# Peptides against a protein of PDB entry 5EIB: the designs that were tried, part 56

Target 1, 366 residues: chain A of PDB entry 5EIB
Amino acid sequence: VDLEPGTMDSVRSGPFGQIFRPDNFVFGQSGAGNNWAKGHYTEGAELVDSVLDVVRKESESCDCLQGFQLTHSLGGGTGSGMGTLLISKIREEYPDRIMNTFSVMPSPKVSDTVVEPYNATLSVHQLVENTDETYCIDNEALYDICFRTLKLTTPTYGDLNHLVSATMSGVTTCLRFPGQLNADLRKLAVNMVPFPRLHFFMPGFAPLTSRGSQQYRALTVPELTQQMFDSKNMMAACDPRHGRYLTVAAIFRGRMSMKEVDEQMLNVQNKNSSYFVEWIPNNVKTAVCDIPPRGLKMSATFIGNSTAIQELFKRISEQFTAMFRRKAFLHWYTGEGMDEMEFTEAESNMNDLVSEYQQYQDATAD
Target 2, 366 residues: chain A of PDB entry 5EIB as posed
Amino acid sequence: VDLEPGTMDSVRSGPFGQIFRPDNFVFGQSGAGNNWAKGHYTEGAELVDSVLDVVRKESESCDCLQGFQLTHSLGGGTGSGMGTLLISKIREEYPDRIMNTFSVMPSPKVSDTVVEPYNATLSVHQLVENTDETYSIDNEALYDICFRTLKLTTPTYGDLNHLVSATMSGVTTCLRFPGQLNADLRKLAVNMVPFPRLHFFMPGFAPLTSRGSQQYRALTVPELTQQMFDSKNMMAACDPRHGRYLTVAAIFRGRMSMKEVDEQMLNVQNKNSSYFVEWIPNNVKTAVCDIPPRGLKMSATFIGNSTAIQELFKRISEQFTAMFRRKAFLHWYTGEGMDEMEFTEAESNMNDLVSEYQQYQDATAD

## One batch from the design tools (peptide; aimed at target 1 H125 E342 E345 S348)

Design b2_p20_7_s4 (made by RFdiffusion4, then SolubleMPNN; from b2_p20_7, 12 letters changed)
Fold by OpenDDE base, seed 5:
Structure b2_p20_7_s4 (fold): chain B 366 residues (1-366), chain A 20 residues (1-20)
Amino acid sequence: as target 1 above (366 residues)
Amino acid sequence: MLTSTKDKEKAAELRKKQEA
């Protein structure tokens, strides 16, 4: 789905264009112009019914519909505005199904789009209310991983999208291979989301290795486990050491000893015990899938529900507040039928979310 | 919760403002 036809042509002409049904390509003629309001109230609102017709058709063809997965950017107008409109409409029609998102957070290091803080804040407001699970994929963190860890001097969208793809493949492993931990979206939500509003995940993928070091790196369970819990490996721009893990899932892939995985997972929990809440029992879950990812002997994927995720929301909130106080570009949104009150409500709800994470961070077992 | 009704009403008001 897109408001711009050119993106769909790129997908169709791409190496994977044939995996999608032609009838499932829904697109507009006029893009959102990086405006959430165009995506949500005007251009996106004209297209949403056509998307819902496809969603219904595909849902009816499912033997057992678990829920929906949306991949979108929160910086643009289409992914943010139309994406959140679509989430709302799907939630209304399928209130008993899981809503999962892969939400790409904007960064000034990656995009010069000045209004991204508005689009992101307005989107987060919708995600707090209308999603059950949100993987926070932060372009800030992806850029830093590419630059620092992968040793890419000039990270490209291709490099960032490679990390996104690896992450998405990793976190969906248990859904795609039978008999695993979190084998369905509902079990994942039950294991990962102890409090309904606190459903924003910090993903990570290992191994991440520079091309120059790839030949010298051993792929071992200890090294995967160590890298997976490293703050520099998080695909959300927050430091887990500044917060506490509410819940964690680790998904190992490849032929390895389950005993060795359990030993290393116990060791890393013990080493990092101060960074876990003590009042949630059995808050670390581990899965092992014998099927490695393509091109690797083994991998590990991390899913963290951490109170440190508030750092990401604080960054967006600070940028939002600095623009909104000046009423900068506000007329572009109000001209599309938004009220200034919707900005204030979105800001308030995101600040409430930050406060909720802080409250659970400071909570003790006593 | 922005209910479906409020979004439809706003979209309808906007269409009316664009046609006027």
Scores: peptide ipSAE 0.019, ipTM 0.479, DockQ to the pose 0.041
OpenDDE base, seeds 1, 2, 3, 4: peptide ipSAE 0.014, 0.016, 0.013, 0.014; ipTM 0.476, 0.476, 0.427, 0.416; seed 1 fails the geometry check

Design b2_p20_8 (made by RFdiffusion4)
Pose (drawn by RFdiffusion4):
Structure b2_p20_8 (pose): chain A 366 residues (1-366), chain P 20 residues (1-20)
Amino acid sequence: as target 2 above (366 residues)
Amino acid sequence: SLYPTTKKRPFHIKPIEEAL
């Protein structure tokens, strides 16, 4: 789905472009120009019922639908504006299904548009209310990993998407292969989301590799465990040691000692016990899958529900406030008939989200 | 036709005992 028609061509000319159902391409003529109001209201509303028809069709041919997963950026107009409209319409029509999103957060290091904080805040507001699980993929973190760790002086979207694809493969492994833990979206959500609004996850993985060089050695289980908890291996630009984990899911892929995995996971939990909330006993679940990802014999995927994610929302909020105080480009949005109070409502909801993460960060069992 | 955005729902901080 895109309001921009040129997106259809690039996907089709891609390696697996012909495998998609031709009828499932739903596109517009213009597209939103980084205007969330255009995406939602204006233009996305024009296009949205066509998308829902296709969604309804894919759903009726499902033996037992688990739910939906949406990939989109929060910084633009279509993936952000129309994407959150689609989510709200799907929530109305399929209220008992899990909604899961892979949402990429904007960063000034990657994109040169100062309205991106507007678009992201209006979107975060919709996701807080309407999604069950959201993987926070931070362009800030992706750029820093490429620039500082992978030593790519000029990271491209291809460089960033290599990190995203490795992450998406890792976090959906329990859904795609037989296993006991978090095997479906609802079970994963019940294990990861103690409070409904706090459903923004911090993904990480090990080893971090630059695409096309080179290899190995394969990591030891200790090396995997330590790297997957490392702040430098997170896809969100937050220091996990600045907050506390409410829940964690760890996924080890490849051939390895299940006993050694157990020992190392117990080791990181009790050496660093102060970083795991004490009022959620046994809040770290571990899954092993025998099939490694491509190019690797061993890998680990980390999924964290950490109070430290408030740093991400504080950064967006600060940029949003800096722009919104001066009312810059606000007429672009209200020109599409959007209420200015929707900006204030979204800002308040995101700052409420930050306070809630801090409340549970300081909470004690006593 | 246009579709409105989802509005902010009532909210308060729940006790930690409800986390389980």

Design b2_p20_8_s1 (made by RFdiffusion4, then SolubleMPNN; from b2_p20_8, 11 letters changed)
Fold by OpenDDE base, seed 2:
Structure b2_p20_8_s1 (fold): chain B 366 residues (1-366), chain A 20 residues (1-20)
Amino acid sequence: as target 1 above (366 residues)
Amino acid sequence: MRYPLTKPKPFSLLPLSLAL
């Protein structure tokens, strides 16, 4: 789905374009112009019914519909505005289905789009209310991984999207291969989301290795385990050491010893025990799939529900507040039918989410 | 109206040939 035809044509003409049904390419002509309100109330609203008709048709073809998976950007008007409209409309029609998102968070390091804080804040408000699971994929963290860990001098969107695709492949492993922990979206939500609003995940992937060091790195379970818990490998720009893990899932892929995985996962939990909440028993889940990613002998994917994710929301809120206090560009949103109140409500709900994460961070086992 | 929102500069699409 897109409000610009050229993006859809790029997907259709791409190396994977033939895996999608032609009729499932739903697109507009005008685009959202990086405006959430255009995505949500105007251009996106004109297209939403055509998308819902496709969603219905594909849902009816499912033997067992678990839920929906959306991939979108929160900085752009289509992904943010129309993406959250679609989430709302799908939630209204399928209230008992899991809504899972891969939400790309904007960063000033990666984009010069001045209104991204508005689009992100308005989107986060919708995600808090209408999603069950949200993977926070932060362009800042992806850039920092590419630059610092992968040693890419000039990170590209191709480089960032490669990390995204690896992470998405990792977190969906349990859904695609039989016999895994979290074999369905609902079971993942039950294991990962102790409180309904606290459904924002920090994903991570291992191995992350620079081209110059690949030949010298042995892929081992200890190294994968150590790397996926490293703050530098988080795909969200927050430090887990500044918060507490509510829940963790680790998904190992490749031929490895379950015993060695369990030993290393226990060791990393014990070593980092101060960064876990004590009042959620058995809050770390481990899965092992014998099928490695293509081109790797083994990998590990991390999913963290941590109170440290509030750092990401605080960053967006600070940027939002700095613009909103000046009413900067606000007339572009109000001109599409939005009220200034919707901005204030979205800011409030995101600040409430931050406060809720902080409350659970500070919570003791009484 | 096209809002004069700067399209993110196209980062060079060098495919990361990382075997991930």
Scores: peptide ipSAE 0.015, ipTM 0.511, DockQ to the pose 0.020
OpenDDE base, seeds 1, 3, 4, 5: peptide ipSAE 0.007, 0.006, 0.007, 0.013; ipTM 0.423, 0.481, 0.494, 0.549

Design b2_p20_8_s2 (made by RFdiffusion4, then SolubleMPNN; from b2_p20_8, 13 letters changed)
Fold by OpenDDE base, seed 5:
Order: sequence, then structure tokens, then C-alpha cells
Structure b2_p20_8_s2 (fold): chain B 366 residues (1-366), chain A 20 residues (1-20)
Amino acid sequence: as target 1 above (366 residues)
Amino acid sequence: MRYPLVKPKPFSLPDPSTAL
């Protein structure tokens, strides 16, 4: 789905264009112009019914519909505005199904789009209410991984999207291969989301290795485990050491000893015990899938529900507040039928979410 | 109204085979 036809032509001409049905390409003629309100109330609202017709058709063809997965950006107008409209409409029609998102958070390192803080804040407000699980894929963190870890001097959208694709492949491993931990979206939610509003995950993928170091790196369970829990390996720009893990899932892929995985996972929990809440029993879950990702002998994918995710929301909120106090560009949103009150409501709900994460961070087992 | 097209930073598409 896109409001711009040129995106769809790029997907169709790409190496994977043939994996999608031609009738499942729904697109507009006029893009959202990086405006959430244009994506949500005007151009996106004109297109949403055509998307819902495709969603219904594909849902009816499922033997067992678990839920939906949306991949979108929160900085743009289409991914943010139309993406959140689509989430709302799907939630209204399928209230008993899981809503999962891969939400790409904006960064000034990656984009010069001045209104990204508005689009992100307005999107987060919708995601808090209408999603069950949200993978926070932060362009800030992706850029930093590319630059610092992968040693890419000039990170590109293709470099960032490669990290996104590896992460998406990793977190969906248990859904794609039978007999694993979190074998369905509902079981993932039950395992990862102790409180309904606290459903924002920090993903991570290991191994991440610079091209110059690949030949010297051993792929071992200890090294994967260590890298997966490193703050520099998080695909959300927050430090887990500044918060506490509510829940963790680790998905190992490849031929390895389950015993060695369990030993290393116990060791890393014990070493980092201060960064886990003690009042959630069995809050770390591990899966081992014998099927490695393409091109690797083994990998590990991390899913963290941590109170440190508030650092990401604080960053967006600070940028939002600095613009909103100046009434900068508001007329572009209000001109598409949006109320100025919706900005204040979205800011408030995101600040409430930050406060809720802080409350559970400071909670002790009495 | 055309919103100001921020000039995309020059992102090259890397070969996906070589980035991981």
C-alpha cells in the first residue's frame, strides 16, 4: 500500500515483485507530502476502503487468521497517517485479532523532514491504543549500527533496510517454523506484554560484523549472546542499562547446542540481573530453530520489552514540543481537517506512556 | 500545495548480499 504510485512500480520491478498478487497493490495518485493528517484524513481516507477490501479477501482465504503485521515509517505521511488509519480500521473490523507493527522511528541523521516529530507523535498515540505489539525500529540506532559497528562511512537506506529485513526475519522465525517458542502472535503478546500499553519492543540482531572483520569472527553461542545483549546492538536508540527489562525473548537460529544456549542465556541474565525486573517470573524466554538465516551458520534475534524505550519517546517528545510551542507548520495539518487538540492529546498520551514505563522501572518486589 | 521536498541525502542502495 502507498499513496505514491512510484513506490509500487519500484516494488514490482524489484527482485521480489512477483511474490505479491498484482490485485493486492493498492496505491493513490497523490502522496501524503510528509503530512500525517493528509495520510489519515484526506488522501489516505479516500484509499482505505480499497485496502480493507483486499484485507478482507486475504483474511477470508486464511485457514486460521492470527492477526495482521504492518510495516510502516512514522516520519513520513503515508506510513504514519494512512498506516495508523489502516490499523484503526482493521482493529474495528477484527477486534479479536492481534495487531503487530514494525514501526520505523524517524531520525534527523537519516531524514531532513522537519515535520517528522509531529508524524511520529501522532502515530505513537494511535499505536498505544490500537496495536498489541510494536517493534520499534529506530533509524537513529540503525544509522549508528551501520556507522559504528558495521564501519560504513556513509550509511544508506539500503544498509538500514538490510538491518530491518534481518530483524524482521529474526523476530518472525517462531511464526514461520513450527514447534518454536512464541509460535503464534497471541502467544508472543502473552509472553512479551505484561501490561497492555507497554507493548513497544527493542529488537536486535546478531551477528553484526564489519566486512573487514568477518573473516576473523567466530560464530559462537557465547559471542551471539554477548552481542545480542550489548546496548550498541539495539535497533532502538535507548540504553537498556538506563532501564529494566520487563520481558525478553531470544531466538537462536542454526545448528547449536540447546544446553549451551541455556547456559549462556542464564549467564547473561545473572551478569545483568540489575537490568531485569525481579517481580515478573520467567521473564526471559529462549527459542532455538535449527534453520539458520541465509548466508549465516547461526544467528540470534533479540526482542526486549524494556522501560529504557522511554528514551526513544522522550527524544520524539522533545522535538515535538520544540515545534508545537512555535505552532510550526500546524496549518498544513489543520488544513487537511485535523484539529489542533489532537496534537495535544497525542503529546499527552506519549508522555503518559513515558510515565508508565518509569513507574514500572522504579517498582520493586516488596 | 507541494510540501517542501527535502532533498534526500544521497543514499546509495548497497548490494544486500554484502551488508550482513
Scores: peptide ipSAE 0.009, ipTM 0.435, DockQ to the pose 0.019
OpenDDE base, seeds 1, 2, 3, 4: peptide ipSAE 0.014, 0.008, 0.006, 0.006; ipTM 0.378, 0.444, 0.398, 0.448; seed 1 fails the geometry check

Design b2_p20_8_s3 (made by RFdiffusion4, then SolubleMPNN; from b2_p20_8, 10 letters changed)
Fold by OpenDDE base, seed 2:
Order: sequence, then C-alpha cells, then structure tokens
Structure b2_p20_8_s3 (fold): chain B 366 residues (1-366), chain A 20 residues (1-20)
Amino acid sequence: as target 1 above (366 residues)
Amino acid sequence: MKYPLTKPKPFSIPPLSTAL
C-alpha cells in the first residue's frame, strides 16, 4: 500500500515483486507529502476502503488468521497517517486479531523532514491504543549500528533496510517454522506484553560484523548472546542499562546446543540482573530454530520490552514540543481537517506512556 | 509558501555489504 504509485512500481519491479498478487497493490496518486493528516484524513481516507477490501479478501483466504503485520514509517505521511488509519480500521473490523507493527522511528540523523516529530507523535498515539505488539525500529539506532558496528562510512537506506529485514526475519522465525516458542502472534503478546499499553519492543540482531572483521569472527552462542544484549546492537536508540527489562525473548537460529543456549541466556541474565524487573517471573524466553538465516551458520534475534524505550519517546516528545510551542507548520495539518487538540492529546498520551514505563521501572516487589 | 516537505534525499543504496 502507498499513496504514491512509484513505490509500488519499485516493489513490483524488484527481485521479489512477483511474490505479491497484482490486485494487492493498492496505491494512490497524490502522496501524503510527509503530512500525517493527509495520510489519515484526506488522501489516505480516500484509499482506505480499497485496502480494506483486499484485507478482507486475504483474511477470508486464511485457514487461521492470527492477526496483521504492518510495516510502516512514522516520519512520513503515508506510513504514519495512512498506516495508523489502516490499523484503526482493521482493529474496528477484527477486534479479536493481533495487530503487530514494525514501526520505523524517525531520526534527524537520517532525515531532513522537519515535521517528522509531529508525524511520529500522532502515530505513537494511535499505536498505543490500536496495536498489540510494536517493534520500534529506530533509524537513529540503525544508522549508529551501520556506522559504528558495521563500519560503514556513509550508511544508506539500503544498509538500514538490511538491518530491518534481518530483524523482521528473526522475530518472525517462530511464526514461519514449527515447534518454536511464540509460534503465534498471540503467544508472543502473552509472553512479551505484561501490561497492554507497554507493547513497544526493542529489537536486536546478531551477528552484526563489519566486512573487515567477518573473517576473524567465530560464530558462537556466547558471542551471539553477548552481542544481542549489547546496548550498541539495539535497533531502538535507547540504552537498556538506563531502564529495566519487563520481558525478553531471544530467538536463536542454526545448529547449536540447547544446553549451551540456556547456559548463556542464564549467564547474561545473572550478569545483567539489575536491568531486569524481579517481580515478573520467567520474563526471559528463549527459542532455538535449527534453520539458520541464509548466508549465516547461526544468528540470534532479540526482542526486549524495556522501560528504557521511554528514551526514544522522550526524544520524539522533545522535538515535538519544540515545534508545537512555535506552532511550526501546524497549518498544514489543520488545513487537512485536524484540530490543535489532536496534537495535545497525542503528546499527552505519549507522555503518559513514558510515565507508565517509569512507574514500572521504579516498581519493587514489595 | 508551501515549504516542499522534501522527501529525505535518497541515500544512495550501495549493494548490501553484510552477508545476512
């Protein structure tokens, strides 16, 4: 789905364009122009019914519909505005299905789009209310991984999207291969989301290795485990050491010892015990899939529900507030039918979410 | 003046360097 035709043409002409049904390419002509309100109330609203018709058709063809997975950006107008409109409309029609998102968070390091803080804040407001699971894919963290870990001098959207694709492949492993922990979206939500609003995940992937170091790196369970829990490899730009893990899932892929995985996962929890809440029993889940990613002997994918995710929301909120206080560009949103109140409500709900994460960070077993 | 909400300048996509 896109409000621009050129994106669909790029997907269709791409290496995997033929895996999608032609009729499932739903697109507009005008685009959202990086405006959430265009995506949500105007251009996106004109297209949404055509998307819902496709969603219905594909849902009816499912033997067992677990839920929906949306991949979108929060900095743009289409992914943010129309993406959250679609989430809302799908939630209205399928209230008992899991809504899962891969939400790409904007960063000034990666984009010059001045209104991204508005689009992100308005989107986060919708995601808090209408999603069950949200993977926070932060462009800032992706850039920092590419630059610092992968040693890419000039990271690109291709390099960032590679990390995204690896992460998406990792977190969906249990859904794609039988006999795994979190084999369905609902089971993942039950294991990862102790409180309904606190459904924002920090993903991570290992191995991440620079081309120059790849030949010298052994792929071992200890090294995967150590890298997966390293703050530098989080794909959300927050330090898990500044918060506490509510829940964690680790998904190992490849031929490895379950015993060694369990030992290393226990060791990393014990070494980092101060960064876990003590009042959620069995809050770390581990899965092992014998099927490695293509081109790797083994990998590990991390899913963290951490109170440190509030750093990401605080960053967006600070940027939002700095613009909103000046009413900067606000007329572009109000001109599409939005009220200034919707901005204030979205800011408030995101600040409430930050406060909730802080409350659970400070909570003791008393 | 409608400031063109400029698309982020397309970062040149180099070929994926990591064998993931």
Scores: peptide ipSAE 0.017, ipTM 0.512, DockQ to the pose 0.019
OpenDDE base, seeds 1, 3, 4, 5: peptide ipSAE 0.008, 0.006, 0.008, 0.013; ipTM 0.415, 0.464, 0.444, 0.448; seeds 1, 3, 4 fail the geometry check

Design b2_p20_8_s4 (made by RFdiffusion4, then SolubleMPNN; from b2_p20_8, 14 letters changed)
Fold by OpenDDE base, seed 1:
Order: C-alpha cells, then sequence, then structure tokens
Structure b2_p20_8_s4 (fold): chain B 366 residues (1-366), chain A 20 residues (1-20)
C-alpha cells in the first residue's frame, strides 16, 4: 500500500516482487506530501476501502488468522496518516485479532522533513489506542549502529533497512517455526505486555559486526547474549540503563546448547538485575530455534519492554512542542479538515504515556 | 542503488527560512 505509485513499482521490480499478488498492490496517484492529515482524512481515506477489500480477501484465505502486521514510518504522511487509519479500520472490523506494528520513528539526523514531529505525535496517539504490539525502530539508533558499530562511513537507507529486515526476521521467528515459545501473536502479547498501553518494544539484534572484523569474530552464545543486552545495539534510541525492563524476550537462532543459552541468559539478568522490575516474576522469556538466519551460523534477537522507551517519546514531544508553540505549518493540516484540538489531544496522550512509563519505573514491590 | 539518506527536499515544501 502507498499513496505514490513509484514505491509499488520499486517493490514489484525488486528481487521479491513476484511473492506478492498483483491485485494486492493498492496505491494512489497523489502522495500525502509528508502530511499526516492527507494520509488520514483525504488521500488515504479515498484509498482505505480498496485496501480493506484486499485485507478481507487475504484474511478469509487464512487457515488461522492470528492478527495483522503493519510496517510503516511515522515521519511520512502515508505511513503515518494512512497507516494509522488502516490500523483503526482493521481494529474495528477484527477486534479479537492482534494488531502488530513495525513503526519507524523519525530522526533529525536522518531526515530534513520539518513536519516529522507532528506526523509522529499524531501517529503515536493512534498506536497507543489501536495496537497490541509496536516494535519501535528508530532511524537515529539505526544510523548510530551503522556508523559506530558497523563502521559504515556513509550509511544508506539500504543499510538501515538491512537492520530492520534482520530484526523483523528475528522477532517473527517464533511465528514462522513450530514448537517455539511465543508461537502466536497473542502469546507474545500476554508475555510482553503487562499493561495494555505499554506495548512499545525496543528491538535489538546480534551479531552486529563490521565488515572488517566479521572474519575474526567467533559467534558464541556468550557474545550474542552480551551484545543483545548492550545499549549500543538497541534499535530504539534510548538507554535501557536509564529505565527498567518490564518484560524481555530473547530469540536465539542456530545450532546451540539450550543449557548454555539458559546459563548465559541467567548470567546477563543477574549482571543487569538493577535494570529489571522486581515485581514482575519470570519477566524474561527465552526461545531457541535450530534454524539459523540465512548467511549466519547463529543469531539472537532481543525484544525489550522497558520504561527507558520514554526517552524516544520525550524527544518527539520536545520537537513537537517547539513547532506547535509557533503554529508552524499547522494550516497544512487544518486545510485537510483537522482541528487544532487533535494536535493537543495527541500531545497530551503521548505525555500521559511517558508519565505512565515513569510511574512503573519508580514502582517498587510492596 | 545507494539510496542517499537525505530524501531530496520535496519541491513543494516552502523553505522554512521564508516563513520566519
Amino acid sequence: as target 1 above (366 residues)
Amino acid sequence: MKYPLVKPKPFSLPDPSLLL
């Protein structure tokens, strides 16, 4: 789905274009112009029914529909505005199914799009209410991983999207291979989301190795375990040491000892015990899949529900507030039928989410 | 293709320096 045809042509002409049905390419002619309101109320609203017809058809063809997975950006108009409209409409029609998202967070280090804080804030407001699980993939964290860890002097969207694809492959491992922990989206939500609004995850992936050092690095369970808990390998731009983990999942892939995995997972929890809440028992879940990722002997994927994710929302809120106080570009949103009140409601709900994360960070076992 | 990280400024965004 896109409001611009050029994205669909790029997917269709790509190395995987043939895995998608031609009839499942739904696209507009006039893009959202980086305006959430165009995505949500005008151009996206004209296209939404055609997307829902495809969603119904594909849902009816499923032997067991667990839920939906959306991949979108929050900085652009289509991914943010139309993406959140689709989430709302799918949630209305399928209230008993899991809504899962991979949400790419905007960063001023990666994009010069001035209105990204508005699009992100308006999107987060919708995601708080209408998703069950949201993987926060921050373009800032992806850039920093590419530059600092991978030693890429000039990162590209191809390099960032490679990290996104590795993470998506990692977190979906349990859904794609039988006999795993979190084998369904609902079980993942039950294990990862102790409070309904606190469903925003920091993902991480290991191994992350520069091309120059890749040949000299052993892949071991201890190294994977240490790397996936390192703050520098989080794909959300927050430091887990500034918060507390409510819940964690670790998904190991490849031929390894389950005993060694359990020992290393216990060791890393004990070393980082101050960064976990003490009042959620058994809040770390571990899975081992014998099937490695393509081109790796082994990997580990991390999913953290941490109160440190509030740093990401605070960053967006600060940028939003600095623009909204000046009424900068507001007429582009109000001209598409939005009220200024909706900006204030979205800002409030995001600040309430930050306050809720802080409350659970400061909570002690009674 | 190396996608440059900078999306080319959409021609339709007025320069923010002209609105100050």
Scores: peptide ipSAE 0.007, ipTM 0.409, DockQ to the pose 0.016
OpenDDE base, seeds 2, 3, 4, 5: peptide ipSAE 0.006, 0.007, 0.006, 0.005; ipTM 0.492, 0.384, 0.453, 0.457

## One batch from the design tools (peptide; aimed at target 1 H125)

Design b2_p21_1 (made by RFdiffusion4)
Pose (drawn by RFdiffusion4):
Structure b2_p21_1 (pose): chain A 366 residues (1-366), chain P 21 residues (1-21)
Amino acid sequence: as target 2 above (366 residues)
Amino acid sequence: SEIIHLAVGATGNAMATAFLD
């Protein structure tokens, strides 16, 4: 789905471009120009019922639909504006299905548009209300990993998407292969989301590799465990040691000692017990899958529900406030008939989300 | 059992195609 027609061509010319159902390409003529109001209201509304028809068709041919997963950026107009409209329409039509999103957060280090904080805040507002699980993929974190860790002086979107694709593969492993833990979207949600609004996850993985060089050695279980909890291995630009974990899901892939995995997971929990909320006993669940990802014999994937993710929302909120106080480019949005109060409503909701993460960060069992 | 995936916008499509690659 895109308002921009050129997106159809690039996907089809891609290696697996022909495998998609031709009828499932739903595109517009123009596209939003980084205007969330265009995406949602204006233009996305024009296009959205066509998308829902295709969604309804895919759904009726399902034996037992678990739910939906959406990939989109929050900084633009279509993936953000129209994407959240689609989510709201799907929530109306399929209210009992899990909604899961892979949402990429904007960063000034990657994209040169100052309205991206507007678009992201209006989107975060929709996701807080309408999604069950959201993987926060931070372009800030992706760029820093490529620049500082992988030593890529000029990271491309390809460099960033290598990190995203490794992460997406890892976090969906329990859904795609037989296993006991978090095998479906709802079970994963019940284990990861203690409070409905606090459903933004911090993904990480190990080892971090630059695409095309080189290899190994394969990591030990201790090395995997330590790296997957490392702040430098997170896809969200937050220091986990600045907050507390409410819930964690860890996924080890490849051939390895299940006993050694158990010992290391117990080790990181009690050496660093102050970083795991005490009022949620046994809040770290571990899954092992025997099939490693491509190019690797061993890998680990980390999924965290950490109060430290408020740092991500504080950064967006500060940029949003800096722009919104001067009312810069606001007429671009209200010109599409959007209410200015929607900006204030979204800002307040995001700041409320930050306060809620802090409340549970300071909460004690006493 | 099934999951429906939607790739929305150029970025969403890029993320989905990179995943499948």

Design b2_p21_1_s1 (made by RFdiffusion4, then SolubleMPNN; from b2_p21_1, 7 letters changed)
Fold by OpenDDE base, seed 4:
Structure b2_p21_1_s1 (fold): chain B 366 residues (1-366), chain A 21 residues (1-21)
Amino acid sequence: as target 1 above (366 residues)
Amino acid sequence: SSIITLAVGGTGNAMYMAYLE
């Protein structure tokens, strides 16, 4: 789905264009222009019914629908505005289905779009209320990984998307291969989300190696485990050492010893015990899939529900506040039918979320 | 069991295409 036809044309002409039904391509004539309000109230609103018709058709063709998965950016107008509109409408129509999102967080390091803090704040407000699970993929973190770890001098969107794809593949491994931990979206939510509003995950992936070092590095379970918990491997720009893990899932892929995995996972938990809440028992889950990812012998994917995620929201909030106090570009949003009060409501809800994370971070076992 | 995936916007579509690869 896109409000800009050019993106859809690229998908259709691409290597996978033929695997999609022609009627599953829904596109508009006018883009959102990086404006959340255009995506949510005007151009996106005009297209949403057409998308919902396709969703209904696909839902009817499913014998057992678990839920929905959305990929989008919170910085762009279409992904943020129309994406959150779709989430809201789908939630209303399918309240008993799981809503899962891969949400890309904006960064000044990657994009020159000045209104990204508005788009992100308005989107987070919607995600808090209408999603069950949200994987926070921070463009800042992705850029830093590309630059520092992968040693790419000028990271491209292609480079960032490659990291995202690896992470998505890892996260969805358990959903794609039966018999694994978290084999369905609902079970994943139960294991990972102890409090309904606190459903924003910090993903991570290992191995992350530069092209020059990949050929010579032996991948071991201890190395994967250590790297997976390293703050430098987090796809969200948060330091887990500044918070506490509520829950963690680790997904290993490739041929490896389950015993070794369990031992290394226990060791890393013990070493990092101060960074876990003590009042949630058995809050670390481990899965092993024998099928390695493409091009790797083994990998590990990390899913963390950490109170440190508040750093991400604080960053967005600070950027939002700096712009909103000046009433910068507000007329672009209000002119599309949006009420200015929605900005303050969104900011308030995001700040409440931050406060909630902090409360649980400070909580102790009785 | 099935999951319906929606790719929304340029980044969303690019992410999903990269995932399928």
Scores: peptide ipSAE 0.621, ipTM 0.958, DockQ to the pose 0.899
OpenDDE base, seeds 1, 2, 3, 5: peptide ipSAE 0.611, 0.607, 0.610, 0.605; ipTM 0.955, 0.956, 0.954, 0.955

Design b2_p21_1_s2 (made by RFdiffusion4, then SolubleMPNN; from b2_p21_1, 8 letters changed)
Fold by OpenDDE base, seed 3:
Structure b2_p21_1_s2 (fold): chain B 366 residues (1-366), chain A 21 residues (1-21)
Amino acid sequence: as target 1 above (366 residues)
Amino acid sequence: SSIINLAVGGTGNSMFMAYLE
């Protein structure tokens, strides 16, 4: 789905274009122009019913619908505005289904769009209320991984998307292979989300290896386990050492010993015990899938519900506040039917979220 | 059990396409 036809044409003409039903390509004629309000209230609102019709049709074809997964960015107008509109509309129509998102967080390192803090803040406000699980994929973190770890001099969106793809594949592994831990979206939510509003995850992936070093690196379970918990492998631009994990899930892929995985997972938990809350028992879940990812013998995907994620929201909030105080570009949003009060509400909700994370970070077992 | 995937916007679509590869 896109407000611009060019994206859909590219998808249709791409290698996977034939696997999609023609009716599943829904697109507008006018883009959102990086304006959340255009995506949410005007251009997106005109298209949303067509998308919902497709969703209904697909839902009817499912014997047992677990829920929805949405991929979008929070910096762009279509992904942020129309994406969150769709989330809200789908939630209204399917309140008992899980809403899972892979949400790309904006970064000045990757995009020059000045209104990204507005789009992100307005989107987070929607995600807090209308999603069950949100994987926070920070463009800054992805860029840093590409540049520092993968040794890519000039990271491209293709490079970033490759990391996202690996992460998505990892986190959805259990959903694709029955009988595993977190075999469905609801079970994953139960395991990962102890508090309904705190459903923003820090994903990570191992191995992250530069092309030049891939040939020389032996992949072992201990190495994967260590790398998976390394702050440098986090796809969200926050340091887990500055917070505490409420819950963690680890998804291993490849042929490996379950015993070895369990041992290494126990070791890493013990080593990092100070970074876990003590009042949530059994807050680390591990799954193993025998099927490796393409091109790798084995991998490990990390899902962390950490209070450190507040750093990401604080960054966005600071940028938002700086712009909003000056009323910079507000007329672009108000002209699309938004009220300034919605900005204030979104800011407040995000600040409340930060406060909630901090509260649980500071909480002790009574 | 089925999951419906939605890709919204340029980045969303690119992510989803990369995921399918």
Scores: peptide ipSAE 0.601, ipTM 0.954, DockQ to the pose 0.897
OpenDDE base, seeds 1, 2, 4, 5: peptide ipSAE 0.593, 0.592, 0.600, 0.587; ipTM 0.951, 0.952, 0.955, 0.951

